# Designs tried in a protein design run: peptides against a protein of PDB entry 7Q4I. Part 119

Target 1, 281 residues: chain A of PDB entry 7Q4I
Amino acid sequence: HENSTIAERLYSEVRVLCWIMTNPSNHQKKARHVKRTWGKRCNKLIFMSSAKDDELDAVALPVGEGRNNLWGKTKEAYKYIYEHHINDADWFLKADDDTYTIVENMRYMLYPYSPETPVYFGCKFKPYVKQGYMSGGAGYVLSREAVRRFVVEALPNPKLCKSDNSGAEDVEIGKCLQNVNVLAGDSRDSNGRGRFFPFVPEHHLIPSHTDKKFWYWQYIFYKTDEGLDCCSDNAISFHYVSPNQMYVLDYLIYHLRPYGIINTPDALPNKLAVGELMPEI

## One batch from the design tools (peptide; made by RFdiffusion4, then SolubleMPNN)

Design b2_p19_3_s2 (from b2_p19_3, 9 letters changed)
Fold by OpenDDE base, seed 5:
Order: structure tokens, then sequence, then C-alpha cells
Structure b2_p19_3_s2 (fold): chain B 281 residues (1-281), chain A 19 residues (1-19)
């Protein structure tokens, strides 16, 4: 009883490879629940770990575990993608094993952009990187060209990209991408509402949940409001989503319906030329 | 480093938020 024609079209035209940052201790605890929920809506789903898991489809990257190795894991993950999967998708999403993603909304955001445009999207933060960088936890998506530039141009050059595996993963990739002229895109909707979120919906939707000294308010690149105006109706991601909450979100988003309310999707925007971005809000 | 200090702050404040 559901019409998914447009979603199916976008599934074909806006191909997304999702790679999930995980570790062996989280394969069963967290990662498998990504696979059983939102991950199944990716065109390709790969779990990047330090140990192989055939049941999960996890890849063993040549890196250690722990926060000090997250940057190393990200570099190796994108190297792996470039070597094996660069033509399997148009866009390449990094997410954590406790990130929930509405892939259809991401495809909608990405639709007008060329995958040959050097651009990436996510929850943009302002410190450390002039153009900003995307929050690691909220997940970020690179165009195919962005991946190419990252792997081929940035990674081999220590002047452009940190050679050590230590450091803040999201900051370091942000620096690297800026150095090869990959643009930090604006993921906000036409109303100026965010789409990628580094926390669960509750933490964004409830006003005054945090004080003004909370780091998030100092880090956000674009000024945002609290309450319902915090989040796009076409929101893409949330972080710190428990395994149980993933199934709840799947039910709420894809199954639960208020009877008699029909959502009519907006028309797709015109496609942009290579190198062109959407106008600033 | 400044970044490391900020990361620590982020972790601590986030932990409080999630508690």
Amino acid sequence: as target 1 above (281 residues)
Amino acid sequence: SELEEDEKKIREQTAKLLA
C-alpha cells in the first residue's frame, strides 16, 4: 500500500555506499543492528573493523583499536573503498555503529549534486578548519570525486594530510579535504534546518536541554534554534542511537502511519553542473 | 594540544548529556 517510486528512482540514481566505523567488540552489540535496520537501505554496506566478520560483512583494516586509531581507520577505510568500491556508488557515507541514517533523505539532499563535484556533507563544525569540518558522529558523506582527491591527492602527501594515525578523526579528514579543495557543503534544508545531527532527536528537539556553555553550541558552523525548528522534516542522521532505538526509529519512520495523512513529496530540484553548489541560505 | 583538550571537554560534556 506504499508508493516508493521516487525513492526507488533515487536509489538507482543516487547510489550510496555506507561504511560503518566499528570494532570487534561491537560487531554483535551494535553493528549487526545497523545491518538489520537502516543499513539495508544503502546500495552497499560495509563494516570497517580490525577483525573480519563474514556474518556482518566486516573488513579487517590494518589498524589498531581505540580512539587514537580512529583517524588511521578512516584513512584505511577510504583507501579500501577507493581500491575496491569506487565505482559501486556515487556517494560514500561514513557512519558510526550507533548512528542512525535515513538514507532516502540523504539521497534527496544529494540528488542535485554531481558526484564529480568535490564536495562532502554532514553536520558542519567551525573550529580548526577554515571552511569547517563535518562531525564524525553525525556521519558525513563524500562525493566520488571527494574520495578520489582524498585518497589519491591528500593521503600520499604529509603536507596535505596527517600521516600519523592519531588525532581527531573528523578534524583530520576535514583538514585533508580542505587542502585538496573538497568543499564543505551546506546540508541544511530550504528552511535553514539541519539534517545531520550528532545526538539523538530528543537532545535536539527539547529546548534548553543543554546550557549555552555546552560545546555543541560553540562548535556548530550554522546558527541553529532549539525545538522543532532544530531539525529538518527530511533529517538524515542522529548519533548515540542505541540498538533498541534503531528498531524503534525504523518502525516510526517506515511503518507507523497516522491514518488519513498523506505526505506528498516536493518536486526534485534541477541538477547542478559539475562544481556547482546550491545557493547559500 | 588544544585539540586534545577540546576533545576531552567534548567527551566529558557529552557523557553528562547522555547520562
Scores: peptide ipSAE 0.610, ipTM 0.949, DockQ to the pose 0.867
Fold by OpenDDE base, seed 4:
Structure b2_p19_3_s2 (fold): chain B 281 residues (1-281), chain A 19 residues (1-19)
Amino acid sequence: as target 1 above (281 residues)
Amino acid sequence: SELEEDEKKIREQTAKLLA
């Protein structure tokens, strides 16, 4: 009942490996629901944990669990990807086990970019890193070249990348990537609306949901508004999505349709040269 | 550190938002 020709083309041309940050206690509670919903739309899906789980396809990384080990887990995850999967995809998404991602919208955003361009995308925050860094919870996606630079050039050098496993995971990878000239891209659509979100849609769509003192308004790199203009029609990710909400979102996005309304996709943009970015909005 | 303090603030304010 639907035409998915363009989506199928992008599935082939914009290959995405998704790795999910999880732990053994969340394999059944959270991670399996990612696998049963949006994760099935990745070209490759891997769960990064501290214990192996063949049913989930989870990898046991040599790291401890807990918030203070998230940076360590991220480093080991990308080392694992580089060693075993660097040619299995063009782009490499990090997401949490409570992040929901519309992978087709991410492929649309990534389509014009070369995977050999050292760039990564997500919800950009402004503190601590001059070019900005991407929110850990909203998920962020690295080009193949960005992964190479991170693992081969940044990680082995303590001056470029924090050697300890502690610290804010998203800030630390942001520092490392900047130090090897991986560019923090602009994920906004042509109307200046965001695509990666560190909260559920409700928290972004409802005006005055938070006051001006809320940290998010101080951290966002690009000015954003509340309400319907907060979010792109081609939004990519939301965070703090419960397991039940993942199934609801899957139904709403991929099954529920208003009869008589046909969505015509925009034409694909021209591909960029290696090293070229889309103009800033 | 300043970062640690900010992380704490983020967690606290986010928890309030999610409640």
Scores: peptide ipSAE 0.604, ipTM 0.948, DockQ to the pose 0.864
Fold by OpenDDE base, seed 3:
Structure b2_p19_3_s2 (fold): chain B 281 residues (1-281), chain A 19 residues (1-19)
Amino acid sequence: as target 1 above (281 residues)
Amino acid sequence: SELEEDEKKIREQTAKLLA
């Protein structure tokens, strides 16, 4: 028996539009598996691509493909969202087609915030941007006001936002958002544990998986630990999740307890008499 | 390792940013 009353309430009160960064070659390989797993828990799910796909619900943005075009695709994606979907949600999540997200945990984190507050959340990195920026792979979520400021105030001004499509996508949006006074929020829980992660769970949970020279330790804005204390009980995202791992995570997490879903165990079966077998199914 | 590949990706991204 399952009680999802709180999760259903948050689904209604903390509306999330998820847009997925993808390309035509990954529609079937990766993106469809997002749609079949965690993406179904978004209030709205859109795949941002260079080609339309009606089965996937993919949008063809006017951009080229390749890593050098990711910044261009992000700009066009948020322009598209602002034009067509700005009132369809309160919060707007960017994720990759190999990012896994526990949307209920994200709603829990976002619940106290107004969508009219210019703020965004994710895995905060410290280089290049004074207030920090959110790691692209871990996914990041903008308030409605943050999207408005990005699209209306930042993008049209080359002094505030890079006009060409080159550069690191996550750094560039971080610069733009800072320039329009969108705050880089703290996504950590009350114990100081992170919620957005740029790697798979295995890489964060295993102690000493990386050495101290690993770039990640130089990039993280907040000091974090590895091992059992690495991650919030209400973790939100992981990156580099394969299609198969998405189904595994989807099964494991929702047989556990995502925030707002209470599982009531079944009653214990009656004890059998000596020599008695369980009934056949 | 997968982590080494991730490091390479970030280094590449950083190089593009600084170019």
Scores: peptide ipSAE 0.028, ipTM 0.620, DockQ to the pose 0.075
Fold by OpenDDE base, seed 2:
Structure b2_p19_3_s2 (fold): chain B 281 residues (1-281), chain A 19 residues (1-19)
Amino acid sequence: as target 1 above (281 residues)
Amino acid sequence: SELEEDEKKIREQTAKLLA
């Protein structure tokens, strides 16, 4: 009794490859639950690890494990994607194994953009990178052109992209992307509400949950509020989502319905030309 | 590095928030 025609259209027209940052210790604990929930709604789902796992469809990247190797893993992941999968999708999402993503909402956001536009989206932070960078935990999505520029133009040049594998993964890729003129897009909806979130819904929805001195308020690129106005009705991602919470979210978002309330989707916006961004909000 | 220290602080603060 559900009409998914538009979602099906977007699934076809806005192809998303999702790669999940994980490690061997999390294959069973976390990653498999991504695969069993929101990851199944990606056009392509790949788990990037240091060990192969046939059950998970995990790729063993030539990197070590540990927090200090996340940047190295990101570089190798996108190299792998470019080599093997660059034509399998239009957009390429990085997410953690505790990130939950509503892929349909991401497709909606991405629909007007050309994948040949050098742009990427996520939860934009303002420090360290002039144009901003996207929070690693909230997940970020690169256009096909952004991936090309990152892998072909940035990575081979130590002046443009850090050659070492150490550093904050999200900051480092942000620097690299800026250096090759990949634009840090605005992922907010038409009401100025965010779509990518570096915490669970509860942390964003509950007013005064965090101290005003909390780093997040200093890092966010765009002004945001707590409460119901914090988050777009078309929110895309949340971070620190436990495996159990992923199943809860899947149920709440895709199954649980208030009887008698029919949600009519807004009309799709006009497609943008290559290189064109949506107007600033 | 300064960045690493900042990252550590962020993680620590986040951990406290999530506790």
Scores: peptide ipSAE 0.023, ipTM 0.639, DockQ to the pose 0.749

Design b2_p19_3_s3 (from b2_p19_3, 7 letters changed)
Fold by OpenDDE base, seed 4:
Structure b2_p19_3_s3 (fold): chain B 281 residues (1-281), chain A 19 residues (1-19)
Amino acid sequence: as target 1 above (281 residues)
Amino acid sequence: SKLDEDFEKVRKQTEELLK
């Protein structure tokens, strides 16, 4: 037996459009597996590519392929969303085709916020952008107002947003969003544990898995612990998840149960007014 | 640029982690 009443409520009240960054060579190799696993839990799922694929529901954006074009693809993706889908959801998630997302946990985090609040969430990094920016690989989610500001106010102005399509995608969107006063939110839970992760669980859960000189420890905006305390019980995303691992995670999270243990959800927090954020922990 | 150099460093270290 399973009671999904609260999850169903949040599905209706916190509508999420997920767009997946992919390319034609990964449609079958990676993107298809997103669609068959966690992507089915989004209210709307779109794959942003350079070629159309009706089976996958992929959109052909007018961009080239390769790492040097990721920023260009991100700009075109959000332009497409704003033009065709801005009213189809309240929140707009960017994820890679090797990112796994627990959408229910994201809805829980987003519940108190108004989609008219200019805010976005993800794994916050501290370099280059004063307020921080969100890791591209961990995925990041923009409010409807944030998308509007990005597309309408930032993109048309070269002084606010880089016109070239090259550069670090996550840094560039972070700069643009800051320039139009979209706030970089705190996605940590009430215990100060992270929810968006740029690596697989193994790399976060195992103490001393990486050297202290590893870039992640210098980039992370908030201090974090290693081991089991690294991650929220309501974690949202992990990156570098293989296609096979996506199915494993789906089974572990949504099917496998320890007999005799019932997990009762915490009460929903109070809703915030437009422009109001939860206090940082 | 410094950003480009850092990006390459991040990429390289990440690749090593993923091996």
Scores: peptide ipSAE 0.520, ipTM 0.931, DockQ to the pose 0.853
Fold by OpenDDE base, seed 2:
Structure b2_p19_3_s3 (fold): chain B 281 residues (1-281), chain A 19 residues (1-19)
Amino acid sequence: as target 1 above (281 residues)
Amino acid sequence: SKLDEDFEKVRKQTEELLK
């Protein structure tokens, strides 16, 4: 027996549209498992592909397949969202078909922010973009205003947004968003721990799992630790999660309970004014 | 790109780890 009243409240007040980056070859292999696990907790779930799939609810975007087309797919995805779904949600999450997301934790993070604030969140990386950009694999979430600015102001202007479909998807959208004054938010919790992660939990939780020269340590915008202090208790996402691992995570997070331990959620913070961000840590 | 190559390496390692 669980009390989900506050989660239900946030489900209603912090509406999230999740779009999943996928391709036809991954519809059955990966995407369907997103739909069967964490994706069902989104207010709206759309799979962005190059082929339609009615069973999956996949949209055929006018793009080719391959890594060189990911940026093109992202642009078309958000164009599609803006045209058809901009009022269906307050926040718009991009995730890969091997990203796992705890949507309730994302709603908690987003709660104080106005969707009319031009901001987006994710795992912030520091290279290439002055304010930083959000790692594509960890998933990133745009406010409604951010989507508007991206689609209406940035995309139509080649000087603001790359017209070609090639390039690193996450870097390119980061550049575009910066150019239209969408803020790269800080997704860390009050303890300074990250919430969006570009790898599986074990890669973050296990100390010295990677070499100190591993690129990730040079890319992260905010200093982070390994081990148990790596990750927020309210972590939002992990990447490179296999289909099987999605079900494991779903079980561990939503079903497995240590008897006698009751989690009392912290009080919700005050809502911020439009344009206001949470204080820096 | 360097980023892509690095991610692919990590991905392969992750896949092996999760098997």
Scores: peptide ipSAE 0.023, ipTM 0.630, DockQ to the pose 0.235
Fold by OpenDDE base, seed 5:
Structure b2_p19_3_s3 (fold): chain B 281 residues (1-281), chain A 19 residues (1-19)
Amino acid sequence: as target 1 above (281 residues)
Amino acid sequence: SKLDEDFEKVRKQTEELLK
């Protein structure tokens, strides 16, 4: 009783490899729930860990655990992807084991772009990196060319990319990508609404007594609003989503329907040439 | 970092809220 023809088309034309940042202690607690929910909608799903897990399909990267090793894990993850999976997808998403992603909406955003365009998308923050960088928790997606430049051009050069494994993971990859001319794209929809979110829907949708001095307001690259206008109708990701809430979101997004309301998808935009970006809103 | 601390704070609040 549903028509998924366009979604199926995009599944084939906009191939996404999702790699999930996790650790052995979270394989059962968090990661498996990603696999059982939104991760099923990726073309390829890989869990990047420090220990192998055959049930989860987790890869043991040669890195230690802890916050001080997240940058190291990211570098090794993309090296692994480049070596084994660079041709298995067009786009490569990093997400945490408590990130929820609507993959169809991501494919819609990515559709006009060439995977040979050096670009990546996410929730853009303005500090530390001139062009901005993408929030780690909200998840960020690299084009195939961006992955190539990161692994082949940036990582081997200490002047372009931090050689040690310390530092904020999302900032460090942002610096590396900028240094090899990978563009920090604008992921907002045609109404200027964001698609990648570093918090749960409730935190964005409900105007709170949040102090305007809260770091988020200082970090966000584009002006954002609270309330219903905070988020695109085609939002892509949310962070700090508990395992239980992942199943709730799956139900709400893919199963629950208001009877008698039928949404017609917008027409797909024209494809862009290599190196071309959508106009900024 | 301060950023990490803020994220953890939000995480804890979120977890408590969603329980």
Scores: peptide ipSAE 0.023, ipTM 0.629, DockQ to the pose 0.197
Fold by OpenDDE base, seed 3:
Structure b2_p19_3_s3 (fold): chain B 281 residues (1-281), chain A 19 residues (1-19)
Amino acid sequence: as target 1 above (281 residues)
Amino acid sequence: SKLDEDFEKVRKQTEELLK
């Protein structure tokens, strides 16, 4: 039997709007699988694209496609959210169409914080931004106040926020948020383990999977380890997750009981007598 | 950029691992 009372409570008290970065070529290939897996657990799910898709619930933002326009798409996405959905949630998650998120674990992390606190969380990187910035691929979540400050205070001011659409999306939003005093929070658990991850679980869990000279080790803001000690028991996100792997993770994680969902195992069957078999069903 | 190249390398490695 399943007890989801705590998860249901947090669903109502820690409302999360998830917006997914995608493009028309990935609507069917990737985005649809987000909608069919972890995206179902968001209070609101929106796909931000350059073309609308009523089946997917995709929004056509006034931006071009390509990696050089990701910053532009992020700005337009949050403008759209502020205009249409700012009161529909307390927290606003950006994720890619190949990001997997355990939303219950994110609600658990966010529970003690007020959405009126100017803060955002994710996998914090140290270069370029003094307080750090959150990795785009791992996904990052803004409080309602952070969204307000970003859209109302930062975006209209070229001195505070880059006006053109070029640059690294995650770095640029990090600069903008810092300039309006939105805090780059610490998403680590009480044991100091990370919760947002810019790669798949396998890359973090397998010791020495990457070269020690890999850029990630120079970028990560907080000291981190590899292996089983790399990751929180309440991990939130992973990146570069294929569509097929999303279904695998969706199955495995929820059978492994994410925060707030407790499965009570069935009672053990009675012991059989010597030579006795279980009856056929 | 170097960052983009590294991400692509990781992506390819991931795809190979998940096959």
Scores: peptide ipSAE 0.023, ipTM 0.642, DockQ to the pose 0.181

Design b2_p19_3_s4 (from b2_p19_3, 9 letters changed)
Fold by OpenDDE base, seed 3:
Structure b2_p19_3_s4 (fold): chain B 281 residues (1-281), chain A 19 residues (1-19)
Amino acid sequence: as target 1 above (281 residues)
Amino acid sequence: SEEEEDFEKILKETEELLK
């Protein structure tokens, strides 16, 4: 039997709007699979694209496509959210169309925080931004107040926020948020383990023979370990998750009991007598 | 980003290790 009472409570008290970064070529290939898996557990799910798709619930933002326009798309996405959805949620998650998120674990992390606190969470990197910034691929979540400050205070001021659409999306939003005193939060659990991950689970869980000079170790804001101690028991996100892997993770993680969903095992069957078989069903 | 390209490279290496 399943007990989801705590998860249901957090669903109502910690409302999350998830917006997915995508493009028209990925609507069917990637974004649709987000909608069919972890995206169902968001209070609101919106796909931000350059073309409208009514089946997907995709919004056509006034931006061009390509990696060089990701910053432009992020700015327009949050402008759209502020205009249409700022009161529909307490927290606003950005994810890619190949990011997988355990939304219940995110609600658990966010529960003690007020959405009126100017804060955002994710996988924190240390370069370029003094307080750090959150990795774009791992996904990052802004409080309602953080969204307000970003859209109302930062975006209109070229001194606070880059006006052109060039640059690394995650770095640029990190700079803007710092300039309006939005805090880069610590998403680690009580044991100091990370919750947002810029790679697939396999890469984090299996110690790689990766050179210690690998850029990731220079970028990570907090000290992290590899192997089984790499990840929180309440991990939130993974990146570079293929559509097929999304379904695998969706199955495995919920059988492994995400926070707030308690699955009580069935009672053990009665012992059989010597030579007795279970009845056929 | 340049960082993302590095991520993709490592992911491929990891996939090869898991095969």
Scores: peptide ipSAE 0.027, ipTM 0.664, DockQ to the pose 0.156; fails the geometry check
Fold by OpenDDE base, seed 2:
Structure b2_p19_3_s4 (fold): chain B 281 residues (1-281), chain A 19 residues (1-19)
Amino acid sequence: as target 1 above (281 residues)
Amino acid sequence: SEEEEDFEKILKETEELLK
């Protein structure tokens, strides 16, 4: 007996196309589990691969497989999206086949923004790109305008966007997007807590005496805490989520309820003008 | 992911740090 009226509203008003980075060897192993869990909550779900799979709804992009082709696959994926699906959604999420996403929380974050604002969101890292870039594994979401700029303005220009297919996928798209003035947004909630996470919940939630030299602490753009304060109540994504964990998360998030506790959602924020971002915390 | 091996390494390192 849930009231999903506001979620349904956001489903209609904040349309999200999710594309999943995968490969033929992972179609059955991983990708199908995305489709059976969180992917079904996207307005459009596409699996970007090197081989077609009609059951999965996978697209065969003209790229090779292997780590050195991830950037190439991303470029081709967004080209494909722009050509075939640019009007099918307002926002365009890249996720891996081991990323779990709470799409409703993403819609909530995106609601105030115009899809015509050149912006993208994710787990922001600080190295290599001046404004930062979004972690590939945590998933990142581009506005429609960001996709347009990426495909139409950046990709055709080798000076703006790497023509080779090699390189770190997330860094390279980050460079390209910066070069066409797509803003690296702040995905943190009003309490300054992150929403996109490059690891499983356990790795973020469990306080530990971690080595300060751990790369993650050097890469995060915004200071983050460990423990319960690590993560927004409206967290959007986690990475390194096994197929089994996807079903667990689906159950925990969408089915398991503590009896007698009613969550009243906060009011939606005011919509922003085109080009306007939420105030920094 | 094509970077699964790297991811596994990162994951392992992370887990070790959390112990």
Scores: peptide ipSAE 0.022, ipTM 0.648, DockQ to the pose 0.194
Fold by OpenDDE base, seed 5:
Structure b2_p19_3_s4 (fold): chain B 281 residues (1-281), chain A 19 residues (1-19)
Amino acid sequence: as target 1 above (281 residues)
Amino acid sequence: SEEEEDFEKILKETEELLK
């Protein structure tokens, strides 16, 4: 029915470890549905929690629960990854248990980059961090070198990285990464359209869903449009996706086809040298 | 912190948007 040769190639060449931020109360309600949908397409899938769950394959991190501990959980999650899994992948994705990710599109974006380049990608926001930071809910992906710098260079130094567990998780990691010269990459496609989204598709696709005073328009690093031009045809993630919507998205993206329409993938770009980035659009 | 408060505000506004 389908030709997945290129996707299979990228699965092997652009290895992604996905770690999911969750808690014990969401193991059955949310996290298991990630495992049953898009999480299956990661090279490695780990659920980061405060309690072990053998059915889910969840890790019990030494952290408390609640929004005030999300930064602490992120630090412990990446410490765990560095200790146990740093060589199991080239790229390391953080996502929430209500984030949906098209992993093939992420591999396509990441393909030209070296995992030894200190870079990370996501939905870039402009406040608090000079180079910007990536939205936590949209998910963000670190190169192997970025993880190394975060865990080995940033975390042990209170001057570079916040030692307590309070604060906005995505802002705090953004500060730490900037302080160790991990670059906040541009995840937009060749048409300047975004790939990581902090809301559901409907909220981005429908024009005038929000007023111009909505915080999102003040926070977004790159100018974005509403409507169909809001989003790349190779979009990577959406946030606030319910468990039911995850199965709907899986059906729409991987099963539903308009008969007689064949999409030919674009050629892969040339690989970049270590430290080299794609030109910003 | 001010950043925490801003983040909480963002979360609240987002939740309201999704209702």
Scores: peptide ipSAE 0.022, ipTM 0.623, DockQ to the pose 0.763
Fold by OpenDDE base, seed 4:
Structure b2_p19_3_s4 (fold): chain B 281 residues (1-281), chain A 19 residues (1-19)
Amino acid sequence: as target 1 above (281 residues)
Amino acid sequence: SEEEEDFEKILKETEELLK
């Protein structure tokens, strides 16, 4: 027997629209498996592509395919969301078709924040953007106000937001959001552990003799520990998750239970006023 | 992104190191 009362409450109070970055070649190979696993726990799920797919609920954006067009696709995706879906949710998650997300943990993190606060969350990186930017692969979530500012204030102004479609999409949106005073939030838990991860759990949990020169250690905004202490018990996302691993994670997280262990949820924090952030740890 | 490409290389290298 499961008690999902608090999860159901958060589902209604913290509405999340998830949009998935994909392409026509990955509709069946990857995106379909997102829809069949963690994507079903979003309040709204949309696949952003260059071709329409009625089975997948994919939208054909007016963009080309390829890594060089990811920024263009991100801009068009948020324009589409703002035009058609801005009132369908409070928070707007970007994820890749190989990102796995525990949506309940994201709702828990977002609960104290007002969607009218100009803020976004993810795995924060420090280069290129003064306040930092969120890793594209780990997924990042914008408040409704952040989406409004991005689409209405940033995108129309070439001085605030890059007009061409080239560049790293996560860096470029980070620059645009900073320029319209959308804050790069701290997604760490109360113990200072990360929640959004740009890699699979295995890479974070196992102390690899990765050379201290590994780029990730230079890019992370907040210092993180290796091993089991790397990750929050309420982790939100992992990247480079294969289709098969998505089903494994769904089983492990939502079905597999150790007999005799009951996990009681922590009390919800107090809600913040508009414009207020949780103190950084 | 260039960062993702670098990461895929690093993931492969890490997988090789973990073997």
Scores: peptide ipSAE 0.023, ipTM 0.619, DockQ to the pose 0.195; fails the geometry check

